# Peptides against a protein of PDB entry 4X86: the designs that were tried, part 10

Target 1, 56 residues: chain A of PDB entry 4X86
Amino acid sequence: EGPQLLLSEAVSRAAKAAGARPLTSPESLSRDLEAPEVQESYRQQLRSDIQKRLQE

## One batch from the design tools (peptide; made by RFdiffusion4, then SolubleMPNN)

Design b1_p10_7_s2 (from b1_p10_7, 6 letters changed)
Fold by OpenDDE base, seed 2:
Structure b1_p10_7_s2 (fold): chain B 56 residues (1-56), chain A 10 residues (1-10)
Amino acid sequence: as target 1 above (56 residues)
Amino acid sequence: LWWELVRQQL
């Protein structure tokens, strides 16, 4: 359940905030960040980090 | 629940 928070979206927001521009095309970066294994790893990490924070 | 917490930080 719940909305899917994409790593690609997180990186895009971070890049915008920092004024950073990729040396490669944004499309190439998005392709890499939207790969299923990368997205799943990101989701698991976020979940783990939140769980750790909740039990502190 | 956890996804809402993350959403609030992004």
Scores: peptide ipSAE 0.058, ipTM 0.536, DockQ to the pose 0.128
Fold by OpenDDE base, seed 4:
Structure b1_p10_7_s2 (fold): chain B 56 residues (1-56), chain A 10 residues (1-10)
Amino acid sequence: as target 1 above (56 residues)
Amino acid sequence: LWWELVRQQL
């Protein structure tokens, strides 16, 4: 068990908080954000950012 | 449980 932070989930939450709606299909957006390469990049970025904050 | 806090905040 461990952290599972999906970029699609993060974007969905942010969009909801901002009252924003995608111009394209929400399903298409989710598909793009759930792409393996995109999710891996997000995971690496999150890990790096968290580590930086812990070192500050 | 830190990851749950991060998950909720993001």
Scores: peptide ipSAE 0.059, ipTM 0.549, DockQ to the pose 0.122
Fold by OpenDDE base, seed 1:
Order: sequence, then structure tokens, then C-alpha cells
Structure b1_p10_7_s2 (fold): chain B 56 residues (1-56), chain A 10 residues (1-10)
Amino acid sequence: as target 1 above (56 residues)
Amino acid sequence: LWWELVRQQL
């Protein structure tokens, strides 16, 4: 398997777990969260955080 | 692996 990590999926899971529903269109939210710059920033943050945890 | 650990946090 390979990594398939999307901020949009993370937010969707979090929203589902919290029972939260967006006031705006779900498609609009997904579009914003799937923007390349947003996704790459999220990937880098996750990678950094995991690396820190593995070194502890 | 890295991605499995991340997957567990989602």
C-alpha cells in the first residue's frame, strides 16, 4: 500500500466524528481543502510531526 | 510505516 492522505478526507472524518455539517456546500469545502498548496502544507506538517514522534 | 501511523490518527 501507499500513502493516500488528503486534508479533505481528514476534515471529512473529523466532521463525521463530531457530527458536524458544513453550512457551505460540501463540494466547495472539498475544493478548498484539496487545493495543492493546502494539501502539500498538510502533508509536510504530518510528515514532520510523525518524524518527531518516531524520534522520541 | 509512516503512512500507517498517520492513517491511525485520522
Scores: peptide ipSAE 0.062, ipTM 0.550, DockQ to the pose 0.139
Fold by OpenDDE base, seed 3:
Structure b1_p10_7_s2 (fold): chain B 56 residues (1-56), chain A 10 residues (1-10)
Amino acid sequence: as target 1 above (56 residues)
Amino acid sequence: LWWELVRQQL
């Protein structure tokens, strides 16, 4: 067990909440959002944001 | 656990 926070999952949740549907295929969108460079940047941002929230 | 709570909020 451990944290597993994917940008693709976050985008899917946001799209559902907004009632938005992508014009491109879901598979293509997931491929772009799951790219290692993008996911690593997102992981670093989440880690930073969580640390800030814990210090508040 | 705390990570599950974070996952639910994001």
Scores: peptide ipSAE 0.057, ipTM 0.543, DockQ to the pose 0.124

Design b1_p10_7_s3 (from b1_p10_7, 8 letters changed)
Fold by OpenDDE base, seed 1:
Structure b1_p10_7_s3 (fold): chain B 56 residues (1-56), chain A 10 residues (1-10)
Amino acid sequence: as target 1 above (56 residues)
Amino acid sequence: LWLQLVRSQL
Protein backbone atom coordinates (compact mmCIF):
# COMPACT_ATOMS: atom_id res chain seq x y z
CA GLU B 1 0.00 0.00 0.00
CA GLY B 2 0.93 3.62 -0.36
CA PRO B 3 2.30 5.55 -3.30
CA GLN B 4 4.89 3.82 -5.43
CA LEU B 5 8.01 5.95 -5.55
CA LEU B 6 10.74 4.27 -7.55
CA LEU B 7 14.40 4.94 -6.93
CA SER B 8 15.08 4.05 -10.54
CA GLU B 9 12.73 6.77 -11.69
CA ALA B 10 14.20 9.28 -9.25
CA VAL B 11 17.74 8.56 -10.41
CA SER B 12 16.73 8.73 -14.05
CA ARG B 13 15.14 12.12 -13.58
CA ALA B 14 18.07 13.38 -11.55
CA ALA B 15 20.53 12.21 -14.18
CA LYS B 16 18.61 13.97 -16.93
CA ALA B 17 18.43 17.15 -14.90
CA ALA B 18 22.17 17.04 -14.26
CA GLY B 19 23.01 16.21 -17.86
CA ALA B 20 24.60 12.98 -16.72
CA ARG B 21 24.50 9.80 -18.75
CA PRO B 22 25.48 6.39 -17.47
CA LEU B 23 28.41 4.76 -19.21
CA THR B 24 26.33 1.62 -19.42
CA SER B 25 22.87 1.68 -20.93
CA PRO B 26 20.06 3.40 -19.04
CA GLU B 27 18.36 0.03 -19.02
CA SER B 28 21.25 -1.49 -17.09
CA LEU B 29 21.08 1.28 -14.54
CA SER B 30 17.34 0.83 -14.18
CA ARG B 31 17.78 -2.90 -13.74
CA ASP B 32 20.18 -2.37 -10.86
CA LEU B 33 18.05 0.27 -9.20
CA GLU B 34 14.88 -1.78 -9.49
CA ALA B 35 16.33 -4.63 -7.47
CA PRO B 36 13.92 -5.41 -4.63
CA GLU B 37 16.38 -4.79 -1.81
CA VAL B 38 17.42 -1.45 -3.29
CA GLN B 39 13.85 -0.34 -3.82
CA GLU B 40 12.86 -1.41 -0.31
CA SER B 41 15.73 0.52 1.23
CA TYR B 42 14.68 3.58 -0.73
CA ARG B 43 11.08 3.19 0.37
CA GLN B 44 12.12 3.00 4.00
CA GLN B 45 14.38 6.01 3.68
CA LEU B 46 11.70 8.02 1.94
CA ARG B 47 9.11 7.09 4.54
CA SER B 48 11.50 8.06 7.32
CA ASP B 49 12.29 11.38 5.69
CA ILE B 50 8.61 12.17 5.20
CA GLN B 51 7.86 11.32 8.82
CA LYS B 52 10.65 13.58 10.00
CA ARG B 53 9.37 16.47 7.90
CA LEU B 54 5.81 16.00 9.11
CA GLN B 55 7.03 16.19 12.70
CA GLU B 56 8.81 19.49 12.17
CA LEU A 1 6.46 22.39 -0.60
CA TRP A 2 9.13 19.80 0.08
CA LEU A 3 6.66 16.95 -0.30
CA GLN A 4 5.41 18.39 -3.57
CA LEU A 5 8.93 18.54 -4.89
CA VAL A 6 9.57 14.96 -3.86
CA ARG A 7 6.41 13.76 -5.58
CA SER A 8 7.26 15.67 -8.74
CA GLN A 9 10.80 14.32 -8.94
CA LEU A 10 9.81 10.69 -8.45
Scores: peptide ipSAE 0.030, ipTM 0.547, DockQ to the pose 0.157
Fold by OpenDDE base, seed 4:
Structure b1_p10_7_s3 (fold): chain B 56 residues (1-56), chain A 10 residues (1-10)
Amino acid sequence: as target 1 above (56 residues)
Amino acid sequence: LWLQLVRSQL
């Protein structure tokens, strides 16, 4: 299955690094990003990106 | 470095 890669955590860190704040509450945003279908899509994308990087 | 950054965020 591999390690769990949290999209919500990645977005939170990215927003913090950029100094950006959501218009809605952080918990509401996290709830949307933690939806199973969204989380799985992120895992697949990240795995693909890592594989591409290793092949460069 | 890129992979290290990814691992640090997740």
Scores: peptide ipSAE 0.034, ipTM 0.552, DockQ to the pose 0.156
Fold by OpenDDE base, seed 3:
Structure b1_p10_7_s3 (fold): chain B 56 residues (1-56), chain A 10 residues (1-10)
Amino acid sequence: as target 1 above (56 residues)
Amino acid sequence: LWLQLVRSQL
């Protein structure tokens, strides 16, 4: 429910922008970043950050 | 700008 904010996609775009390349496989990194507990933490943090920004 | 950047990631 609500917009799906993928940490794996955010990290991928950030890495590309920085010209950084993982030493391990992209698939392995994506698997770790898409773990339910990690993804949920990111969703909560992003929601909190957006709310703070809107309150300013 | 900040919110636009966030939305662009979706």
Scores: peptide ipSAE 0.026, ipTM 0.527, DockQ to the pose 0.162
Fold by OpenDDE base, seed 2:
Structure b1_p10_7_s3 (fold): chain B 56 residues (1-56), chain A 10 residues (1-10)
Amino acid sequence: as target 1 above (56 residues)
Amino acid sequence: LWLQLVRSQL
């Protein structure tokens, strides 16, 4: 439910912007970041952060 | 603006 906000995509973009490269392949990193529990935690965290921002 | 920045990272 709700818009899908991908942690893997966010990290990939952030790494590219910073010129950072993982020691392992980008594919391996993405695989870890796309794990269901990790993605769900990120979604909850973003939701919480947005709610906090709206309350300010 | 903040929300736009967050969305742009995805």
Scores: peptide ipSAE 0.033, ipTM 0.554, DockQ to the pose 0.152

Design b1_p10_7_s4 (from b1_p10_7, 6 letters changed)
Fold by OpenDDE base, seed 2:
Structure b1_p10_7_s4 (fold): chain B 56 residues (1-56), chain A 10 residues (1-10)
Amino acid sequence: as target 1 above (56 residues)
Amino acid sequence: LWRELVRAQL
């Protein structure tokens, strides 16, 4: 439930904002970041952070 | 709400 948020997208945006580029390849990095277990962990973390903000 | 929260996180 809720909007689909990808860790890969978050990292991509952060890297762009910082002017950082992966030395290997953005594709390889994205592949790793899109791994199901990693994505699920990110979703859980994001949900937790949102809940904290709502409780503030 | 969700849109704004997403923007804050990204």
Scores: peptide ipSAE 0.025, ipTM 0.530, DockQ to the pose 0.137
Fold by OpenDDE base, seed 4:
Structure b1_p10_7_s4 (fold): chain B 56 residues (1-56), chain A 10 residues (1-10)
Amino acid sequence: as target 1 above (56 residues)
Amino acid sequence: LWRELVRAQL
């Protein structure tokens, strides 16, 4: 099966790693990042990036 | 494989 790729989770992990906190609520940020058009763009980019890394 | 790669990227 294909993996579930969530931009909201990626951003949350990145924020933790950087010690950053959003000025607005995490819920509001997640809502924006979970928009279907944003999510699909992320999926396409991530797939492409992973494939490029594997080819290197 | 894909799940492991994605998990590493996130």
Scores: peptide ipSAE 0.025, ipTM 0.532, DockQ to the pose 0.127
Fold by OpenDDE base, seed 1:
Structure b1_p10_7_s4 (fold): chain B 56 residues (1-56), chain A 10 residues (1-10)
Amino acid sequence: as target 1 above (56 residues)
Amino acid sequence: LWRELVRAQL
């Protein structure tokens, strides 16, 4: 349960917005960004940031 | 609420 927020999705959207493309391949980048440890760190940071904003 | 916050960041 809980919201499913992917760093890979965030990076993909940001890259599109900036007109940037991975030098190797988008698939390789997505694979790396979907690694559990990377994703978990992002989840924790995002949760913390949301909490901070809600407390302002 | 969380969806709006995330949407605002991306």
Scores: peptide ipSAE 0.025, ipTM 0.529, DockQ to the pose 0.146
Fold by OpenDDE base, seed 3:
Structure b1_p10_7_s4 (fold): chain B 56 residues (1-56), chain A 10 residues (1-10)
Amino acid sequence: as target 1 above (56 residues)
Amino acid sequence: LWRELVRAQL
């Protein structure tokens, strides 16, 4: 229902900013990061971290 | 605000 929080996109942007190139294909990396259990954990962590910042 | 923070994080 809420906004989609893509860990794969966040990692891709971070890698580009750092000038890093993965040894494996970007498609393989995205597939692993888009696994349901990984994606859900990221969503929960991101939501919690943002809420903490708003409460500081 | 929440939506903007999410977009900025990605």
Scores: peptide ipSAE 0.024, ipTM 0.531, DockQ to the pose 0.119

Design b1_p10_8_s1 (from b1_p10_8, 4 letters changed)
Fold by OpenDDE base, seed 1:
Structure b1_p10_8_s1 (fold): chain B 56 residues (1-56), chain A 10 residues (1-10)
Amino acid sequence: as target 1 above (56 residues)
Amino acid sequence: SEFLQQELLG
């Protein structure tokens, strides 16, 4: 449940905001960042961080 | 907000 917050999307947004472009293809970078174990770790950390902020 | 946490993280 809940909105899907992808690490790949977050990184893409951050790179764009910083005017940075990867030396490799964006698709290749996204593929690596969308790996299940990477995304799961991000999800857990993101949930923890958001919960902490909402509790402040 | 418990409600917000549930909606966002649930």
Scores: peptide ipSAE 0.027, ipTM 0.572, DockQ to the pose 0.165
Fold by OpenDDE base, seed 4:
Structure b1_p10_8_s1 (fold): chain B 56 residues (1-56), chain A 10 residues (1-10)
Amino acid sequence: as target 1 above (56 residues)
Amino acid sequence: SEFLQQELLG
């Protein structure tokens, strides 16, 4: 029930912060990153990483 | 932080 954290948004923000541009179109990249299995894996990993940080 | 846990993971 927490906030929705999207891999596509994370990648977009990271690219912007680094001044990087994708070789392919941003739309194509976003489509791949928004695939359900990819997003679910990211959600699980992000939750795990956050839990680890909160334990420190 | 229990609050942070709830906001992010709850």
Scores: peptide ipSAE 0.027, ipTM 0.557, DockQ to the pose 0.171
Fold by OpenDDE base, seed 3:
Structure b1_p10_8_s1 (fold): chain B 56 residues (1-56), chain A 10 residues (1-10)
Amino acid sequence: as target 1 above (56 residues)
Amino acid sequence: SEFLQQELLG
């Protein structure tokens, strides 16, 4: 439940904003970043970071 | 925001 916070989307936006060009295809990178274990770790970290910020 | 915290927990 809750909003879908995707690491692959975050990385894509960050790379574009920085003008970075990946050595591999964006599709291949996104596939790796969308792996369940990677996504879950990102979700946990993001939730923790946001909660800490809201508590300040 | 308590609301945002609850949304993130869900």
Scores: peptide ipSAE 0.029, ipTM 0.581, DockQ to the pose 0.164
Fold by OpenDDE base, seed 2:
Structure b1_p10_8_s1 (fold): chain B 56 residues (1-56), chain A 10 residues (1-10)
Amino acid sequence: as target 1 above (56 residues)
Amino acid sequence: SEFLQQELLG
């Protein structure tokens, strides 16, 4: 069990920073991004990216 | 950072 890294949280922050709004409701977008398979893929990707940087 | 890598793997 590592740190809690949520794709939904990352996307939410990015959207706010860019002043962007989803075409659908924010809740709908959050729901899709919180799907277990999506979250797991994001966690793996993020872990991989961080590891690569640490090994450079 | 070995520490950070370990945290992410755990």
Scores: peptide ipSAE 0.030, ipTM 0.583, DockQ to the pose 0.163; fails the geometry check

Design b1_p10_8_s2 (from b1_p10_8, 5 letters changed)
Fold by OpenDDE base, seed 2:
Structure b1_p10_8_s2 (fold): chain B 56 residues (1-56), chain A 10 residues (1-10)
Amino acid sequence: as target 1 above (56 residues)
Amino acid sequence: DEYLRQELLG
């Protein structure tokens, strides 16, 4: 239910837009960003940010 | 905007 909001995807898009590449590898970075606790924190933060914007 | 909120955050 609802769209999938992935930190790994957000970072990937940002990196591509900036022409930046991870020091180690994209796969290594994605592994860290896909950790459950990291993803959950991102989801909560994004949820909060969107709620704030919609309430303005 | 409540609809949008539920679509994005639900």
Scores: peptide ipSAE 0.029, ipTM 0.533, DockQ to the pose 0.167
Fold by OpenDDE base, seed 3:
Structure b1_p10_8_s2 (fold): chain B 56 residues (1-56), chain A 10 residues (1-10)
Amino acid sequence: as target 1 above (56 residues)
Amino acid sequence: DEYLRQELLG
């Protein structure tokens, strides 16, 4: 439910914009970034950042 | 604020 905010997607988009290519496969990198503990940390930070901007 | 929290937790 709600919008799905994935760190793996954000990193992939940023890498593409910078013209960067990983030494390993994109699938391997995405698997690491989709780990539950990593995703939870990203969600918490993203929520905090959005809240800070709303308070400006 | 509360709406945003609920959306991100879902």
Scores: peptide ipSAE 0.029, ipTM 0.558, DockQ to the pose 0.139
Fold by OpenDDE base, seed 5:
Structure b1_p10_8_s2 (fold): chain B 56 residues (1-56), chain A 10 residues (1-10)
Amino acid sequence: as target 1 above (56 residues)
Amino acid sequence: DEYLRQELLG
């Protein structure tokens, strides 16, 4: 419903900014990063980080 | 923060 914050998207943007490339393939990396359990862990971490910043 | 939780759940 709300904005979707994907780990795969975050990594993609970071890699582009740094000029870095995956050792395997972009498709393999995206597949791993888009796994539900990985995305859920990222969401929880992101929530925690945002909450910390809002309290500063 | 329930609002933030709902935003991140999408």
Scores: peptide ipSAE 0.030, ipTM 0.569, DockQ to the pose 0.183; fails the geometry check
Fold by OpenDDE base, seed 4:
Structure b1_p10_8_s2 (fold): chain B 56 residues (1-56), chain A 10 residues (1-10)
Amino acid sequence: as target 1 above (56 residues)
Amino acid sequence: DEYLRQELLG
């Protein structure tokens, strides 16, 4: 349960907002960003960052 | 925040 906080989704949204596109294929980038170890690291970082904001 | 922790781990 809980929200699905995908790094690939976050990067896609950021790229769209900045008007940027990958130099390599979007599929290759998504594959790298969706790797389990990368996603887990992102989840941990996101949790930490949100907690820091809540404590400000 | 325990709620946030549970939401992210769940």
Scores: peptide ipSAE 0.029, ipTM 0.559, DockQ to the pose 0.162

Design b1_p10_8_s3 (from b1_p10_8, 5 letters changed)
Fold by OpenDDE base, seed 2:
Structure b1_p10_8_s3 (fold): chain B 56 residues (1-56), chain A 10 residues (1-10)
Amino acid sequence: as target 1 above (56 residues)
Amino acid sequence: DEYLQQELLG
């Protein structure tokens, strides 16, 4: 429907910007972040944040 | 504004 907003992508961008690396591996971190329940929680949080910003 | 909401929240 709309753009796919991935937590894994957001975290990857943030990590690169900060020069940070996961203790285990990028793949392990991505696996955790791509879990369905985690992705859904992120989607809900992002939606809520955007709604709050638009209503200011 | 409504279009933006649909794109981001849809």
Scores: peptide ipSAE 0.024, ipTM 0.491, DockQ to the pose 0.166
Fold by OpenDDE base, seed 1:
Parts: sequence; C-alpha cells; structure tokens
Structure b1_p10_8_s3 (fold): chain B 56 residues (1-56), chain A 10 residues (1-10)
Amino acid sequence: as target 1 above (56 residues)
Amino acid sequence: DEYLQQELLG
C-alpha cells in the first residue's frame, strides 16, 4: 500500500554511491538481504529510526 | 505511530 522499503535496495544504492563492489556476485548478496527475517528486522529498525527523528 | 506503521506495512 505504501512505498516499499527494501534493505537490498538500500544496500545497492549505498554501494553504487560509494563506488563499492561486493566480492561476491550482486545476485548472491541481494538474495541474502532479501531473506524475510532480515527484511523484517530492517523495517522495524527503520521505523524506530524515523520515529526518533520525528520526535527530535 | 500507527500512521507510520501503516505506511511501512501497506
């Protein structure tokens, strides 16, 4: 319903911006980062971080 | 915040 916030997308953007390339294939890295438990943890952390900023 | 939760879960 809302914007999709993927950890894999965030990491990909950060890597490109920094000019960093993973030692393993991008596909392998994305697969690990797209694991449901990892994505859920990221979503919770992101929500917490946003809430903290809004409260400042 | 329920609004933020809905935006992230929706």
Scores: peptide ipSAE 0.023, ipTM 0.524, DockQ to the pose 0.162; fails the geometry check
Fold by OpenDDE base, seed 3:
Structure b1_p10_8_s3 (fold): chain B 56 residues (1-56), chain A 10 residues (1-10)
Amino acid sequence: as target 1 above (56 residues)
Amino acid sequence: DEYLQQELLG
C-alpha cells in the first residue's frame, strides 16, 4: 500500500555514489539483499530510525 | 507512531 522501501535499492544508490563496484555482480548483491529476512530487518531498522528522528 | 507504521507496512 505505502511506499516500498528496499534495502537493495538503498545499497545500490550508496554504492554508486561512493564509486564502489561489487566483486561479483550488482545482480548477485541485489538478490542477497532482497531476501525476506533481510528486508524485514531493514524495515524494522528504518522504522526505528525515523521514529528517533521525529522525537528529536 | 501509528500512521508511520501503517505507511511502512502497507
Scores: peptide ipSAE 0.025, ipTM 0.520, DockQ to the pose 0.160; fails the geometry check
Fold by OpenDDE base, seed 4:
Structure b1_p10_8_s3 (fold): chain B 56 residues (1-56), chain A 10 residues (1-10)
Amino acid sequence: as target 1 above (56 residues)
Amino acid sequence: DEYLQQELLG
């Protein structure tokens, strides 16, 4: 339920937009970014950031 | 915002 807001996807999009490539393998980077604790922290931060923007 | 919360947690 609900949209998937993945840190790995966000980083991939940002890297592509900037023309940047990981120094390590893409698979290793994705694995790190998809770790549950990292994803949860990102979700919380994203929620907070969106709420702040809505209150501006 | 409850709507946003539901979208993120759902």
Scores: peptide ipSAE 0.024, ipTM 0.522, DockQ to the pose 0.141

Design b1_p10_8_s4 (from b1_p10_8, 4 letters changed)
Fold by OpenDDE base, seed 4:
Structure b1_p10_8_s4 (fold): chain B 56 residues (1-56), chain A 10 residues (1-10)
Amino acid sequence: as target 1 above (56 residues)
Amino acid sequence: AEYLQQELLG
């Protein structure tokens, strides 16, 4: 129901902010990061991390 | 904090 938080998008933004370039193609990296199991794990971890921050 | 929690996790 809330905003969709994508690992691929997070990595892309982080790489841009750091001025980093992937050794492989960005498309290949995005494909790996968009795998359902990877994205689901990230969603769960992100939710947990946000909840921890809100409890502080 | 409650608003943020609902917006991100709700």
Scores: peptide ipSAE 0.028, ipTM 0.554, DockQ to the pose 0.173
Fold by OpenDDE base, seed 5:
Structure b1_p10_8_s4 (fold): chain B 56 residues (1-56), chain A 10 residues (1-10)
Amino acid sequence: as target 1 above (56 residues)
Amino acid sequence: AEYLQQELLG
């Protein structure tokens, strides 16, 4: 329904901002980060963190 | 904040 907040996108943005380069291929890293179980865990944690911030 | 919560958590 709302914006799609992906862990892979978050990591990509963070890596770019820090000028970090992975030792493995970016494609392999993205594939791991896009796994459904990983994305679901990230979504749950993100939801929790955002709720905490909005309630402060 | 309420609207933002709905957009991000919905």
Scores: peptide ipSAE 0.029, ipTM 0.570, DockQ to the pose 0.172
Fold by OpenDDE base, seed 3:
Parts: structure tokens; sequence; C-alpha cells
Structure b1_p10_8_s4 (fold): chain B 56 residues (1-56), chain A 10 residues (1-10)
């Protein structure tokens, strides 16, 4: 339920906004960032951070 | 805030 928050998407947008050029292909980077264990860790951290902000 | 929390984290 709710929007799907992807680390790969966040990194891609951040890199583009900063004008950063990856040494490897964007496809390879995205594949690594979409690994289940990486995505789960990101989801947990993002959930925690959002909850903290909403509780302030 | 509670509604937004449920929409984003649910």
Amino acid sequence: as target 1 above (56 residues)
Amino acid sequence: AEYLQQELLG
C-alpha cells in the first residue's frame, strides 16, 4: 500500500540534480541499488525518518 | 499528520 519509494530512483534524481556523471552505466548502478536487501534497508530508514519528522 | 503517515508508510 502507498507509493513505492525506490532507492534507485532517488539516487538517479539526486545525481541528475547535482550534474554528476557516473563512471559506470546508469543501468548497472540501478540494478545494484534495486537489490532486495538494499531496497529493504532504504525502506526501513525512510519510514523511520518520515515518522520522526511527522512527530516533531 | 496521521492521515499522511498512513498514506506514505502504509
Scores: peptide ipSAE 0.029, ipTM 0.565, DockQ to the pose 0.167
Fold by OpenDDE base, seed 2:
Structure b1_p10_8_s4 (fold): chain B 56 residues (1-56), chain A 10 residues (1-10)
Amino acid sequence: as target 1 above (56 residues)
Amino acid sequence: AEYLQQELLG
């Protein structure tokens, strides 16, 4: 229901900022990062991190 | 901050 926070998007932005390129391809990397279990883990981690930050 | 938490994590 909240904003869509995608790991694939975050990594894409980070790689772009660093001028880094995947060894395989950007598409392959995105595919791996869009796996449901990976995205769910990222969501939980991000939620935890944001909560900690807001509670400081 | 509760509002912000709901906005981002709800």
Scores: peptide ipSAE 0.029, ipTM 0.571, DockQ to the pose 0.165

## One batch from the design tools (peptide; made by RFdiffusion4, then SolubleMPNN)

Design b1_p11_1_s1
Fold by OpenDDE base, seed 2:
Structure b1_p11_1_s1 (fold): chain B 56 residues (1-56), chain A 11 residues (1-11)
Amino acid sequence: as target 1 above (56 residues)
Amino acid sequence: SLEALLAQLEQ
């Protein structure tokens, strides 16, 4: 398909790049980030950010 | 493409 715009994936990449690790576990963090309401909020924010950038 | 990304976000 196309690129997956998941908050869990974005956070995982950012954490890896920064050498950071969650206090609990990567799986626990991913579970929280994959909650529907959290993912929806991220999607909306990402869309908004992209739109703002295009309008600059 | 950028348009494809926006379409995905438009859900």
Scores: peptide ipSAE 0.039, ipTM 0.640, DockQ to the pose 0.512
Fold by OpenDDE base, seed 1:
Structure b1_p11_1_s1 (fold): chain B 56 residues (1-56), chain A 11 residues (1-11)
Amino acid sequence: as target 1 above (56 residues)
Amino acid sequence: SLEALLAQLEQ
């Protein structure tokens, strides 16, 4: 429901846009990026960034 | 919307 705000998705999209490909398998990269602590940090940062921008 | 996005992040 609604947008998916996964760091793994963001990184994958950014890499694709830049024409960069990971040396490891995409699955391995996604696994690391989807770790709970990593995703939580990303969520907090994303929320903070969006809030800051909305306050401008 | 941005508001909906923020609501999802506010967990």
Scores: peptide ipSAE 0.042, ipTM 0.647, DockQ to the pose 0.504
Fold by OpenDDE base, seed 3:
Structure b1_p11_1_s1 (fold): chain B 56 residues (1-56), chain A 11 residues (1-11)
Amino acid sequence: as target 1 above (56 residues)
Amino acid sequence: SLEALLAQLEQ
């Protein structure tokens, strides 16, 4: 709920920008990337990265 | 801004 950055969305945009096409369907990939433990790890890493950028 | 994005992630 509310605004949230999703790993699945980030990966999809990155793949499109690079012209990469997965062997599996985008829907299957998104399902795996939206797993709670994966999303939580991404959130923590993204938070850390943003904090580092603000401190430089 | 990066500050706004950080605020959204702080939960």
Scores: peptide ipSAE 0.044, ipTM 0.652, DockQ to the pose 0.576
Fold by OpenDDE base, seed 4:
Structure b1_p11_1_s1 (fold): chain B 56 residues (1-56), chain A 11 residues (1-11)
Amino acid sequence: as target 1 above (56 residues)
Amino acid sequence: SLEALLAQLEQ
């Protein structure tokens, strides 16, 4: 339920948009980006960024 | 909306 705002997904989309490909395997990259501590940091940063945009 | 996204991120 609801949108999933995952760092791994964000990076994948950004790479596609830029026409870039990881030097490492996609699976390894996804595993690193899906680490709980990394995802939590991203979530907090994303929330902060959205709040800033709402205040503009 | 940004408000909806914010709600999804709230703890």
Scores: peptide ipSAE 0.043, ipTM 0.649, DockQ to the pose 0.654

Design b1_p11_1_s2
Fold by OpenDDE base, seed 2:
Structure b1_p11_1_s2 (fold): chain B 56 residues (1-56), chain A 11 residues (1-11)
Amino acid sequence: as target 1 above (56 residues)
Amino acid sequence: SDQQLLQQLQQ
């Protein structure tokens, strides 16, 4: 529920912006990036970073 | 929540 701050989405956007193509399949990369522990770590880090900025 | 965080960013 609510907006999702997905690492996979962020990486996808970044790769597209950079014109980068993974040597492995996009599906394989997405699978790794969408692993629960990876996603959770990213979310927590992102939240922390944003909160720090908001506090400045 | 993430939703609340995003709301803060919009301010």
Scores: peptide ipSAE 0.049, ipTM 0.627, DockQ to the pose 0.113
Fold by OpenDDE base, seed 3:
Structure b1_p11_1_s2 (fold): chain B 56 residues (1-56), chain A 11 residues (1-11)
Amino acid sequence: as target 1 above (56 residues)
Amino acid sequence: SDQQLLQQLQQ
């Protein structure tokens, strides 16, 4: 329901762009990044950053 | 809302 602004997706895109391979499994990394408190903090920061850009 | 924010970004 609604748009998904996921930290896990952002990290995956960044890793691909840099040609980086994580030392831990992708599944383990995604589990940590998708923890509710981590996701909520990222969502709040992302919304704030986007709003700042729109007002520049 | 997040939906409204994304709509603004797509302008």
Scores: peptide ipSAE 0.046, ipTM 0.626, DockQ to the pose 0.115
Fold by OpenDDE base, seed 4:
Structure b1_p11_1_s2 (fold): chain B 56 residues (1-56), chain A 11 residues (1-11)
Amino acid sequence: as target 1 above (56 residues)
Amino acid sequence: SDQQLLQQLQQ
């Protein structure tokens, strides 16, 4: 349907770039990051941040 | 929309 701007994917990419691994299980982390309220907050924040950058 | 936003980023 549409593009997915997932916090879980962003965190995974960031962790890989930093060579970091969480002390908690990947499943637990993913569960928290994929929670609907967390994802919606991230989407809104991401859109806002990108729009601000485009306006600069 | 999110898709429109991504299109703007492609500029």
Scores: peptide ipSAE 0.045, ipTM 0.624, DockQ to the pose 0.111
Fold by OpenDDE base, seed 1:
Structure b1_p11_1_s2 (fold): chain B 56 residues (1-56), chain A 11 residues (1-11)
Amino acid sequence: as target 1 above (56 residues)
Amino acid sequence: SDQQLLQQLQQ
């Protein structure tokens, strides 16, 4: 419950904005980006980055 | 929490 800060979502949005398309299947990319260890690292980094900006 | 963090951003 609550907002989900997914790396896969961030990458998807970034790729779309840049007009970039994966050379491999989107499914493969999503699978890699949604790996638990990758997602957790992203979450921690994102929280840290946001908190730093809020402290400015 | 992540939700609390997002709430802070909305200030």
Scores: peptide ipSAE 0.047, ipTM 0.628, DockQ to the pose 0.112

